# Peptides against a protein of PDB entry 4AID: the designs that were tried, part 146

Target 1, 242 residues: chain A of PDB entry 4AID
Amino acid sequence: FDIKRKTIEWGGKTLVLETGRIARQADGAVLATMGETVVLATAVFAKSQKPGQDFFPLTVNYQEKTFAAGKIPGGFFKREGRPSEKETLVSRLIDRPIRPLFVKGFKNEVQVVVTVLQHDLENDPDILGMVAASAALCLSGAPFMGPIGAARVGWVDGAYVLNPTLDEMKESKMDLVVAGTADAVMMVESEIQELSEEIVLGGVNFAHQQMQAVIDAIIDLAEHAAKEPFAFEPEDTDAIKA

## One batch from the design tools (peptide; made by RFdiffusion4, then SolubleMPNN)

Design b2_p23_1_s2 (from b2_p23_1, 8 letters changed)
Fold by OpenDDE base, seed 3:
Structure b2_p23_1_s2 (fold): chain B 242 residues (1-242), chain A 23 residues (1-23)
Amino acid sequence: as target 1 above (242 residues)
Amino acid sequence: SEREKFEKFMERLKEAVERRKKE
């Protein structure tokens, strides 16, 4: 196997992005690890648009597989093939920052699947899933104007904490999830307990600064492992509405 | 612009793919 790997230290944890071992039939596939939490992101896109397609058909599916769920607190074997509330929420968290970054006029079907393979009970797979999905899209050759980074920021003992553990989050006065490009914040989700707007804005800036290392890591991985970019020229009719 | 940065990134990826095909 031609395995390409990028490893960085990120918030006092080792982040590993790997490609070439698993899901080689996908356009892009990334195995991402932080601590002992492991996710697989795959990106697949159609090479042509369906006749009469009038919207961008992006689907994002985050899944916690049952073998990983045996370690996930409250991950009872839901036998029924319907996504949990958590899986639905995280699928939306991944979708929101990536959807606007596709080249305007691109209406080929795109499917992003993020699968939790292992959970360490410390590192939440949602942030890791966002990073892995970004990396998989950058490797795929799809006309995706990424990469995005993502970070969770906590406020513990009067300081910002990058990607707090599940236990540290119990003491945190802030759950701030930020996603963005190198240049722009694309998405903010926050749950805040009695903090000033200044602290929250500082948290967004802290997140955006800290995710640059992840963005750079995805770029480095893509330079070593990305497929040839898909040749896409938007039709003139969709360019004018910008 | 974001588009110019994207175009530059895609150009770098094309060049990188071509380098890897020659190795």
Scores: peptide ipSAE 0.378, ipTM 0.883, DockQ to the pose 0.826
Fold by OpenDDE base, seed 4:
Structure b2_p23_1_s2 (fold): chain B 242 residues (1-242), chain A 23 residues (1-23)
Amino acid sequence: as target 1 above (242 residues)
Amino acid sequence: SEREKFEKFMERLKEAVERRKKE
C-alpha cells in the first residue's frame, strides 16, 4: 500500500495526517490523529454535473461512531439514525469555511464525510475533523481552493492556548474556533466570557498564525499523494464576475 | 487573487502527480 504520512508538532501535540490505507474508493481520504483522537475524512465528487443542477450540491456530514460515542460527552442522546446536536453543529463548522472555496460554476455533487473513530477525551475531534476534511478535499482532485486550516483558541491564565484540552477549556474564558486559508480567515465561531474585543481579535490572529503549519502540512501531503486535478473549466459567465 | 493562488497550487499538484508517475 502506498501510505503517505505527514507528522507535525502543533500546539505541543503531534498531528498526523495519513492517506492511502483506508477508504481508497473515495476521491480523497485522510486519517487524522491528534493525541489519541482519530478521525477519518472522505471526499467524493461527481465527475459530471446533473442536468438542470442550479446550485452547488455540497453535503458535509460529521459523524461520531457508536464505538467512539460511548466516550464522547453527551453521546447518550444519539438515537439511531438522527444526527446529534453536536454532529449537526460540527457538520456546519466544517461546511461554512469550505463551501465558498469551490471554484465558481462547479455544480458537481460533492460529499464530505468526517467520522470520529476514536476520542481521547482531551482533544476535541471537531478541529481535527476540519483539518482532515480540508486535507481530503485537497487530495481528491476536486476544484477546491484550499487548503483550509482550523484552530481552537482558549484564554487561560492570561494567555492564548492553542487547541486547549477539554479540561483546560473548563478554565478558559474563550472558546474561539477559527478556520481559514493561508491568506484569509473564512470562519469564526466564538463563545466569550468577559473578554475585551482586543483579546478576541488577538485570538483570531493567533489562530490564523498557528494554523499555517497545518496548511503547510496539508500542502506537503497533497504534493505527495493528491490525485490529478479534475479538469474543470468554469462557464465564462461565472468567471467574469469574480 | 485567491483564484491565482489556487491555479498555482493546482499546477504544483499536477506537476507533483506527473513526477510521481515517473518515479
Scores: peptide ipSAE 0.305, ipTM 0.853, DockQ to the pose 0.842
Fold by OpenDDE base, seed 1:
Structure b2_p23_1_s2 (fold): chain B 242 residues (1-242), chain A 23 residues (1-23)
Amino acid sequence: as target 1 above (242 residues)
Amino acid sequence: SEREKFEKFMERLKEAVERRKKE
């Protein structure tokens, strides 16, 4: 097995991105670990467009498996067959920043699946899932203009906190999730308690700065493990309609 | 542009793949 691994220190925690061991049938697959939280992201894309495909068919599914659910708050009540509210929300958090980064005119089916394998009850798998999905897409060869990074920012005792633990979040006046490229913020989702716009904007900037190390780590992993980029030439006609 | 950055990144990945095929 040709296992490639990138390890960085990020927000006082070790982030590990690994590929080559699991889900080899996918175009890209990344096992991401932060603390004892572990996620598997897989990216699969069709090598041809369906006849008459008028829109970009991207599907993103975030899942917390039943074997991990015993450690996940509320996981005991997962009815088989419907995503939880959390799974639906996190699927959207992953979808939003990646969808606009596909090359215009690419209308091949793309499926991203993020599976929580382990949860430590400290590190939320949503941020880790966003990072892992970005990495899996970059490894896949899909025409994805990533990587993206992601970060959660809290506001605790008058300071920004990168990727606060679930316990630190109880004391936080801000739950700010940011995703972006090296150059741009692509998505902001926030729950704010009585904070100024200045503090929130500062939090977005802080998140974007802190995610650069993750973006660089994904690039480094891709240089060592990515598949050959899919040969995609956009038809001239789709470039004009944007 | 974002596209030019992407194209450069994809070129680097192609080169990296070709290097790994020779190893």
Scores: peptide ipSAE 0.361, ipTM 0.876, DockQ to the pose 0.835
Fold by OpenDDE base, seed 2:
Structure b2_p23_1_s2 (fold): chain B 242 residues (1-242), chain A 23 residues (1-23)
Amino acid sequence: as target 1 above (242 residues)
Amino acid sequence: SEREKFEKFMERLKEAVERRKKE
């Protein structure tokens, strides 16, 4: 098997992005590891548009498998078939920054699936899932104007903390999730306790700076493992509304 | 622009794919 791996140190933790071992039938597939948290992201896209398709049919599904669920606090036994509240929220968290980065006029079906395979109870799989989804899309050949990076920022003991552990988050006055490209912030989600707007804005900037290493890692992985980009020409009518 | 960066990225990926096909 042609396994490609990128490893970086990120926020004092080892981030590993791997492709070529699992889910090889997908257009893109990435196994991402941070600490002992492991996620599999897969991207699949249709090679043609359905007749009469009027919207971009992107689906993003984040799921935590039962093997991880025995350790996930508040992971109620997933009744087979309905996403938990957490899974619904994280699916949206992944969807929000990637949806606007598809080339305008692309209306082929795209499915992104992020599966938590292992959870270490320290590293939240949401950020890792965002990174893995970005990487899987970049490897797929889909007309995705990524990569995106993502980061969680805490405020602990008067300092920014990149991707705080679940225990550090109990002491954090900020839960700030940021996603963006190399050049732009695409999404901010924040829960803040008694912090100034200046600290929050500084947190967004800190996140955007810290995610550059992840973006670069995804680019490097894609240069070594990406499929041939799908030949897509937007219809002239959608290009003019720029 | 983001589009120009995307186009350059996609070009690099195409070139990388072609290199790997020759190996």
Scores: peptide ipSAE 0.374, ipTM 0.881, DockQ to the pose 0.822

Design b2_p23_1_s3 (from b2_p23_1, 11 letters changed)
Fold by OpenDDE base, seed 3:
Structure b2_p23_1_s3 (fold): chain B 242 residues (1-242), chain A 23 residues (1-23)
Amino acid sequence: as target 1 above (242 residues)
Amino acid sequence: AEMEKFKAFRERLAEAVRKRKEE
């Protein structure tokens, strides 16, 4: 196995991005670990467009499999075959920042699957899933204008906290999820309790600054492990502004 | 500017793939 690994310290936790061990049949596959939470992201894309394809067919599926669910608080008896509310929400959370980053005119089918393999009960797999999905897409060769980073920001004892634990989040007045590129914020999702707009905006900036280390880690991993970029020339869609 | 950065990034990845095939 040609295993490539990047390890960084991030918010006082070890983030590990690994490729080359499993899911080798995917275009990109990344194991991401933070604490003892582990996710697998896979990216697969079609090498041709379907005849008559008029929209970009991106599917993002976040899944917490039953073997990981025994380690998730609240014992999700997943009824076989339907995503939970959490899985639906996190799938959308991952989809939102990545969808606009595909090159305009690319209408090949893309499937991103994020699977929670282990949960430590401290680190939520959602942020880790976003990071892993970004990394898997960058490794795949798809015309994805990533990487994205992601971060959760809490507000605990009058300070910003990067990726608060589930226990720290109980004391947090802010649940702020931010995703972005090196240059831009792409998505903000927030639940705020009695905080000023200044603190919230400061939280977005804090998140975007803190995710740069993750973006750099994905770039470093891609430079060492990415597949050959898929040859795609954007159609000059400037003609449809008539 | 973003598209140029993206193209340059993909070129670096393609070069890195070539170098790894020569090893």
Scores: peptide ipSAE 0.556, ipTM 0.927, DockQ to the pose 0.828
Fold by OpenDDE base, seed 1:
Formats: C-alpha cells, sequence, structure tokens
Structure b2_p23_1_s3 (fold): chain B 242 residues (1-242), chain A 23 residues (1-23)
C-alpha cells in the first residue's frame, strides 16, 4: 500500500490526514484523525456529464455508523435509512463551502461521503469531516478550487478557544463554525449567547487564521498523493457570466 | 487571480504525479 500521511499540531491536538489504505476505489479518500475521533471522507466524480444536465450535481452525505454509535451522544440505534438531524446539518456544513469552489461549467456528478468511524466524546467529527472532505476532493483530481480549511471557535472565560471539546462547549458562549480557502471565508455558521458583534467578527478572523495550517497540510498531502488532475476546461460562455 | 492560482496548483499536482510515475 502506498500510504501517505501528514501530521500537524492544531489547537493543542494532533491532526492526522492519511490516504492510500482505505477506499482505494474512490477518486479521493482520506482518513482524518484528531484525538481518538476518526472520519473517512471519500470523493467520487463522473468522468462525463450526463446529457441534458443543467445544474451541478453535487451530493454530500455525512454519516455516523452504528458501530461508532456506542460513542456518539444521542446515538440510539438509528433505524436504517433516514439521516439524523445532526447528519443532515453536518452534510450541509460540508456542502456549503465546497459547492461554490467547483470550476464554473463543471456539471459532472460528484459524491462526497464522510463516515464517522470513531468518536472520542471530546473532538466533534463535523470539523474533522469538513477537513477530510476538502482533502479527499483535492486528492481526487476533480476541478475543485480548494482546499478549504475549517475550524470551530468557542468563547470560554473571555477568550477564543480553537475546536473546544464537548465539555468546554458547555461553558462556551459561542459555537462558531467557519470554513474558508487560504484567501477567503466561504461559510460561517454560529450559535451565540449574548456576545457583541465585535467578538463574533474576531472569532471569524481567528478561525480563518487558525485554519491556514490545515490548508497547508492538505496542500502538502495533495502534492505527495493527488491523482492526475481531471482535464476540464470551462467553455468560454460559462466563464463570461461571472 | 483565483483561477490562475488554481491552474498553477493543478499544474504542480500533475507534475508531482509524473515525477512519482518515473520513480
Amino acid sequence: as target 1 above (242 residues)
Amino acid sequence: AEMEKFKAFRERLAEAVRKRKEE
């Protein structure tokens, strides 16, 4: 197996991005680990557009597997087939920042699947899933203008906290999820308790600064493990409408 | 600018793929 791994220290935790061991049938596949939380992201894309395809067919599915359910808060035996509210929300958190980063005019089917394999009850799989999905897309060869990074920011004892634990989040006045490229914020999702706009904006900036190390780690992994970039040139007609 | 940066990134990835095939 040609296993490539990138390891960084991020927010006082070890982040590991690994490819080459699992899901080799996907266009891109990444195992991401932070603490003892483990996710698998896979990216698959069609090599041709369907006749009459008028929109970009991106599907993002976040899933918490039942064998991890003994470590997932509220993980009652999910009856087969319907996403939980959490899975639906996290699927949207992953979709929102990546969707606008596909090259304009690309209308081939893309499927991103993020699967929680293990949960440590400290590190939320959502942020890790966003990072893993970004990495899997960058490895796939799809015309994705990533990577994105992601971060959660808390406000605990009058300070910003990067990727607070589930226990620290109970004391946090802010749950701020940010995703972005090296150059831009692409998505903000926030739950805020009685904080000023200044603190929230500062949290967005803090998140964007802290995610740069993750973006750089994905770039480094891609340089060592990415597949051949899929040959795609946007038709001139789609480029002019920006 | 973003598209140029993206093209340059994809070129680096393509070069890295070529280099790994020669090893």
Scores: peptide ipSAE 0.549, ipTM 0.924, DockQ to the pose 0.835
Fold by OpenDDE base, seed 4:
Order: sequence, then C-alpha cells, then structure tokens
Structure b2_p23_1_s3 (fold): chain B 242 residues (1-242), chain A 23 residues (1-23)
Amino acid sequence: as target 1 above (242 residues)
Amino acid sequence: AEMEKFKAFRERLAEAVRKRKEE
C-alpha cells in the first residue's frame, strides 16, 4: 500500500490526514483523525455526464455508523435507512461550501460519503468530516476548486477557542462553524449567546486564519497522493451565464 | 483569478503524478 500521511498541530491537537490504506476503490479517500475521533471521507465521480443532465448531481452523505454509536451521544438503534437530524444537518454543512466550488458546466455525478468510524466524545466529527471531504475531493481528480478548510470557534473566558471540545462548548457563548478556501469564506453557521457583532466577525476572521494550516496540509497531501486531474474543459456557453 | 489559481493547482498535481510514475 502506498500510504501518504500529513500530520499538523492544529488548535493544540494533532490532525492527521491519511490516504492509500482504505477505500482505494473510491476516486479519493481520506482517513482523518483528531484526538480519538476518526472519519473516513470518500469521493466518487462519474467519468461521463448522463444524457439530458441539466443540473449538477452532487450528493453528500454524512453518517455516524453504529460501530461508533457506543461513543456517540444519542446513538439509539438507528433503523438502517433514515439519517438522524444530526446526520442531515452535517451533510448539509459539508455540502454548502463544496457545491459552489465545482467547475461550472461539470454535471457528472459526484458522491461524497463521510463516515464516522470513531468518536472520542471531545472532538466533534463534523469539522473533521468537512476537512476529510475536502481532502478526498482534492485527491480524486474531480474538477473541484478546493481545498476548503473548516473550523469551529468558541468564545470561552473572553477568548476565541479553535475547535472547542464538547465540554468547552458548554461554557462557550459562541458556536461558530466557518468553511472557506484560502482566499474566501464560503459558509458561516452560528449560534450565539449575547455577543457583539464585532466578536462574531472577529470569530469568522479567526476561523479563516486558523483553517489556512488545514488548507495547506490538504494541498501538501494532494501534491503527494492525488490522482491525475480529470480532463474537463468547461463549455464556453456556461461561462457566459454567470 | 480563482480559475487561474485552480488551473495552476491542477497542473502541479498532474506534474506530481507524472513524477511519481517515473519513480
């Protein structure tokens, strides 16, 4: 197995991005670890467009499998077919920043699957899932204008906290999730308790600054492990409709 | 600017793939 790994220190925790060991049948596959939380992201894309395809068929599925359920709060017997509310929300959280980054005119089917393999009850797999999905897409060869980074920002004792633990979040006056490219914020989701707009905007900037290390780590991993970029030229006609 | 940055990134990835095939 040609295993490539990137390790960085991020918010006082070790982030590991690994490829080449598992899910080799996918176009891209990344195992991401932070603490003892582990996620697998896979990206698969069709090599041709379906006849008559008029929209971009992106599907993002985040799933917390029952093997991790012994450590996942609220892990009741999920009937194998219906996503939980959390899985639905996190699937959308991953979808939102990545969807606009596909090259215009690309209408091949893309499927991103993020699977929580382990949860440590400290590090939320949602942020890790966003990072892993971004990395898997960059490795796949799909015409994805990533990478994206992601970060959660808390406000604890009058300071920003990068990726607060679930316990630190109980004391946090802010739950701010930010995703973006190196150059732009693509998505903000926030729950805020009695904080000024200035603190919130500062939190977005803090998140965007802190995610640069993750973006750089994904780039480095991709330079060492990415598949050949899929040959795709946008048709000139879709460039004019912008 | 974003498209040019993307093209340059894809070119770097393609070159990296080429180099790994030559090793």
Scores: peptide ipSAE 0.562, ipTM 0.927, DockQ to the pose 0.838
Fold by OpenDDE base, seed 5:
Structure b2_p23_1_s3 (fold): chain B 242 residues (1-242), chain A 23 residues (1-23)
Amino acid sequence: as target 1 above (242 residues)
Amino acid sequence: AEMEKFKAFRERLAEAVRKRKEE
């Protein structure tokens, strides 16, 4: 079994990115762990475009399936059913930063699935899911101009906190989720309690700086485990409409 | 610049795949 693993210290926690053990049928698959929170991200893409496809068909699905072995908050056996509000929100949170990073003209179907396998009640699986999805896409060979990193930033006791625990978040005056590439912020989502714009902007910068270690970890994992890049040449006409 | 960085990244990945096939 060709298992590749990258481990980094990130915000005082160990982040592990692993590939090659599970979901081998996917184009990319990453098991990401932080604390005892575990997510599986899979990326699958069609090797051809559907005739008449006029838009980029990206689907992102985040799922908090209650596996019998983990306390998921609210962890009654959710029957296979409609996504929860949280699952819908996190699916969008993952979609937003990755969608614009696909090469223009690429209109093959792409499916990203993030499944929460375990939740420690300290580390939120949303950020971990964003990181895992980014890594899975980079491993897949899809024409994805990632990786992205992601971070949550809190404001606790007059300081920025990277990926605050659920308990620290109760005392936080800021819930700031940032995603970006090495070079750019791609998405900001924020809930803020009476903080200055300066503190918020500082939080975005802090997040973008802190996610570089994750971006580098994904690059390192991809260099060791990525599939052959899918041969895709953008049509000249789609480059001109930018 | 982003496209060139992306191409260079994909080239590194393709080279890494080749190296792993030769091992």
Scores: peptide ipSAE 0.557, ipTM 0.926, DockQ to the pose 0.829

Design b2_p23_1_s4 (from b2_p23_1, 17 letters changed)
Fold by OpenDDE base, seed 5:
Structure b2_p23_1_s4 (fold): chain B 242 residues (1-242), chain A 23 residues (1-23)
Amino acid sequence: as target 1 above (242 residues)
Amino acid sequence: DEAARFRAFYARLAEAVARRRAA
């Protein structure tokens, strides 16, 4: 197996992005680890558009499987078949920042699957899943204008905390999830307890700054492991305005 | 410009793939 790995220190934790060992049948596949939380992201895209396809058919599916359930807070044995509320929310959380980054006019089917393999009870797999999905798309060759980074920001003891632990989050006055490119914030989700707009905006900026290291790590991994970029030219009507 | 960033990124990836195939 040609295994490529990128490791960075991020928010006082080791982030590992690995490809080439698992899910080789996918267009892109990334095993991402932060602490002892482990996710597998896979990206698959159709090499042709379906006849009559009028919209971009992106599906994002985040899954916390039963083998990880012994380490997932509130993870009772999920009955096979329906996503939990958490899985549905995290699937949307991953979808939101990536959907607008596909080249206009690209209407080939894209499927992103994020599977939680392990949970350490400290590091939430949602942020890691966003990072892994971004990396898998960048490796796939799909016409994805990524990478995105992602970060969670807490407010604990009057300071910003990057990717707070589940225990730190209990004391946090902010749960701020940000995703973006190197240049732009693409998504913000926030739960705020009695904080000023200035602190929240500062949190968004802090998140965007801190995710640059992740974006750079994905780029480095992609330069070493990405597949051939899919040859796609948008129709003139769908031309990306320069 | 996101389109310019994308084109540059995609070009770099294509070049990187080409280099890896030639090695």
Scores: peptide ipSAE 0.380, ipTM 0.881, DockQ to the pose 0.891
Fold by OpenDDE base, seed 2:
Structure b2_p23_1_s4 (fold): chain B 242 residues (1-242), chain A 23 residues (1-23)
Amino acid sequence: as target 1 above (242 residues)
Amino acid sequence: DEAARFRAFYARLAEAVARRRAA
């Protein structure tokens, strides 16, 4: 196996991005680890458009596997075939920032699957899943204007905390999830308790600054492991509006 | 400009792939 790995220190934790060991049938596949939380992201895209395809057919599926359920809080036996509320919400959380970053006119089917393989009960797999999905897309060769980074920001004891643990989040007055490119914030999701707009905006800026190290790590991994970029020429009418 | 960043990134990836194929 040609295994490529990038390791960074991020918010006082080790983030590992690995490719080449698992899911080699995908266009892109990344194992991401933070603490003992482990996710597998896979990206697959069709090499042609379906006849009559009029919309961009992106599907994003976040899954918490039953073998990890002994380490997943609230893991009642999911009946085979329906996502939980959490899986639905996290799938949307991953979808929202990546969907607008595909090249206009690209209407080939794209499937992103994020699978939680292990949970440490400290590090939430949602942020890790966003990072892994971004990395998998960048490795795939799909015409994706990534990478995105992602971060959760808490407000604990009058300070911003990057990717608070589940225990630190109990004391946090803010649950702020941000995703963005190097240049722009693409998505904000927030639950706020008695905080000023100034603190919240400062949290968005803090998140965007802190995710740059992740973006750079994905770029470095992609330079070493990415497949050849898919040759896609947008129609002239779509290129002028970008 | 996001489109310019994208073009530059994709160009770097294409060059990186070409280098790995030549090695």
Scores: peptide ipSAE 0.418, ipTM 0.895, DockQ to the pose 0.820; fails the geometry check
Fold by OpenDDE base, seed 3:
Structure b2_p23_1_s4 (fold): chain B 242 residues (1-242), chain A 23 residues (1-23)
Amino acid sequence: as target 1 above (242 residues)
Amino acid sequence: DEAARFRAFYARLAEAVARRRAA
């Protein structure tokens, strides 16, 4: 097995991105680990557009398998077949920053599946899932203008905390999730308790700065493990402004 | 230009794939 691995220290935790062990039938597949939380992201894309396809058919599915859910507090045996509210929300959280980054005119079907394999009850798999999905897309050869990074920022004891644990989040006055490219913030989702706009904007900037290490790690992994880029010419956007 | 940055990144990946095939 040609296994490629990138390991970085990120917010005082070890982030591991691994490819080549699992899901080889996918266009891209990444195992991402932070602490003992483990996610598998897979990206699959159609090599042709369906006749009459008018929109970009991206599907993002985040799922917590029952084996991982047995460790997740409040993970009642939810009936097989319907996504939980959390799974639906995290699927949207992953979708939001990646959808705009596909090359204009690309209307081939794309499926991103993020599966939580293990949860440590400290590290939330949502951020890890975003990172893994980004990495899987970059490895796939799909015309994706990534990578994206992602970060959660807390505000604990008057300081920013990168990817706070679930226990640290109980003391946090901010739950700020940011996703972006090297150059731009693509998505912000925030729940804030009595903080100034200055602190929140500072949190976005902090997140964007801290995610650069993840972006660089995905690029390094892609340089070593990516498939050949899919031959796709973007439609000249200048022809639509005329 | 985002399309130019994209093309540059994809070119780098294609070159990286080519280097790995030649190794």
Scores: peptide ipSAE 0.364, ipTM 0.874, DockQ to the pose 0.919; fails the geometry check
Fold by OpenDDE base, seed 1:
Structure b2_p23_1_s4 (fold): chain B 242 residues (1-242), chain A 23 residues (1-23)
Amino acid sequence: as target 1 above (242 residues)
Amino acid sequence: DEAARFRAFYARLAEAVARRRAA
């Protein structure tokens, strides 16, 4: 197997992005690890558009499989076949920042699947899943204007905390999830307990700064492991306005 | 802008793929 790996220190934790071991039949596949939390992201895209396709058909599916459920909080036997509330929420958290980053006019089917393989009860798979999905898309050759980074920011003891543990989050007055490119914030989702707008905006800026190391790590992995970019020219929508 | 960033990134990836195929 031609295994490529990128390792960085991020928020006092080791982030590992690996490709080439698992899901090699996908267009892109990344095994991401932070602590003992492990996710597999896969990206698959159609090489042609369906006749009469009028919208961009992106599907994002985050799933926590039953084999990981022995370490997942609330691991009542998930009936095979319906996403939990968490799985639905995290699927949307991944979808929101990536959807606008596909090249305009690209209407080929794209499927992103994020599977939690292991949970350490400290590192939430959602942020790791967002990072892994971004990396898988960048490796795939799909016309995706990524990478995105992602970060969770807490507010603990009057300070910002990058990717707080589940235990630190109990004392946090903020659960702020941010996703963005190198240049822009693409998505903010926040649950806040009696904090000023200034602290929240500072948290967004902190997240965007801290995710740059992840963006750079995805770029480095892509340079070593990406498939050839899919030949897609955006429809010259300026030529339709003339 | 995003379109220029995209073109630059995809060109860089295409070159990186070409280098890996020639090695």
Scores: peptide ipSAE 0.351, ipTM 0.874, DockQ to the pose 0.902; fails the geometry check

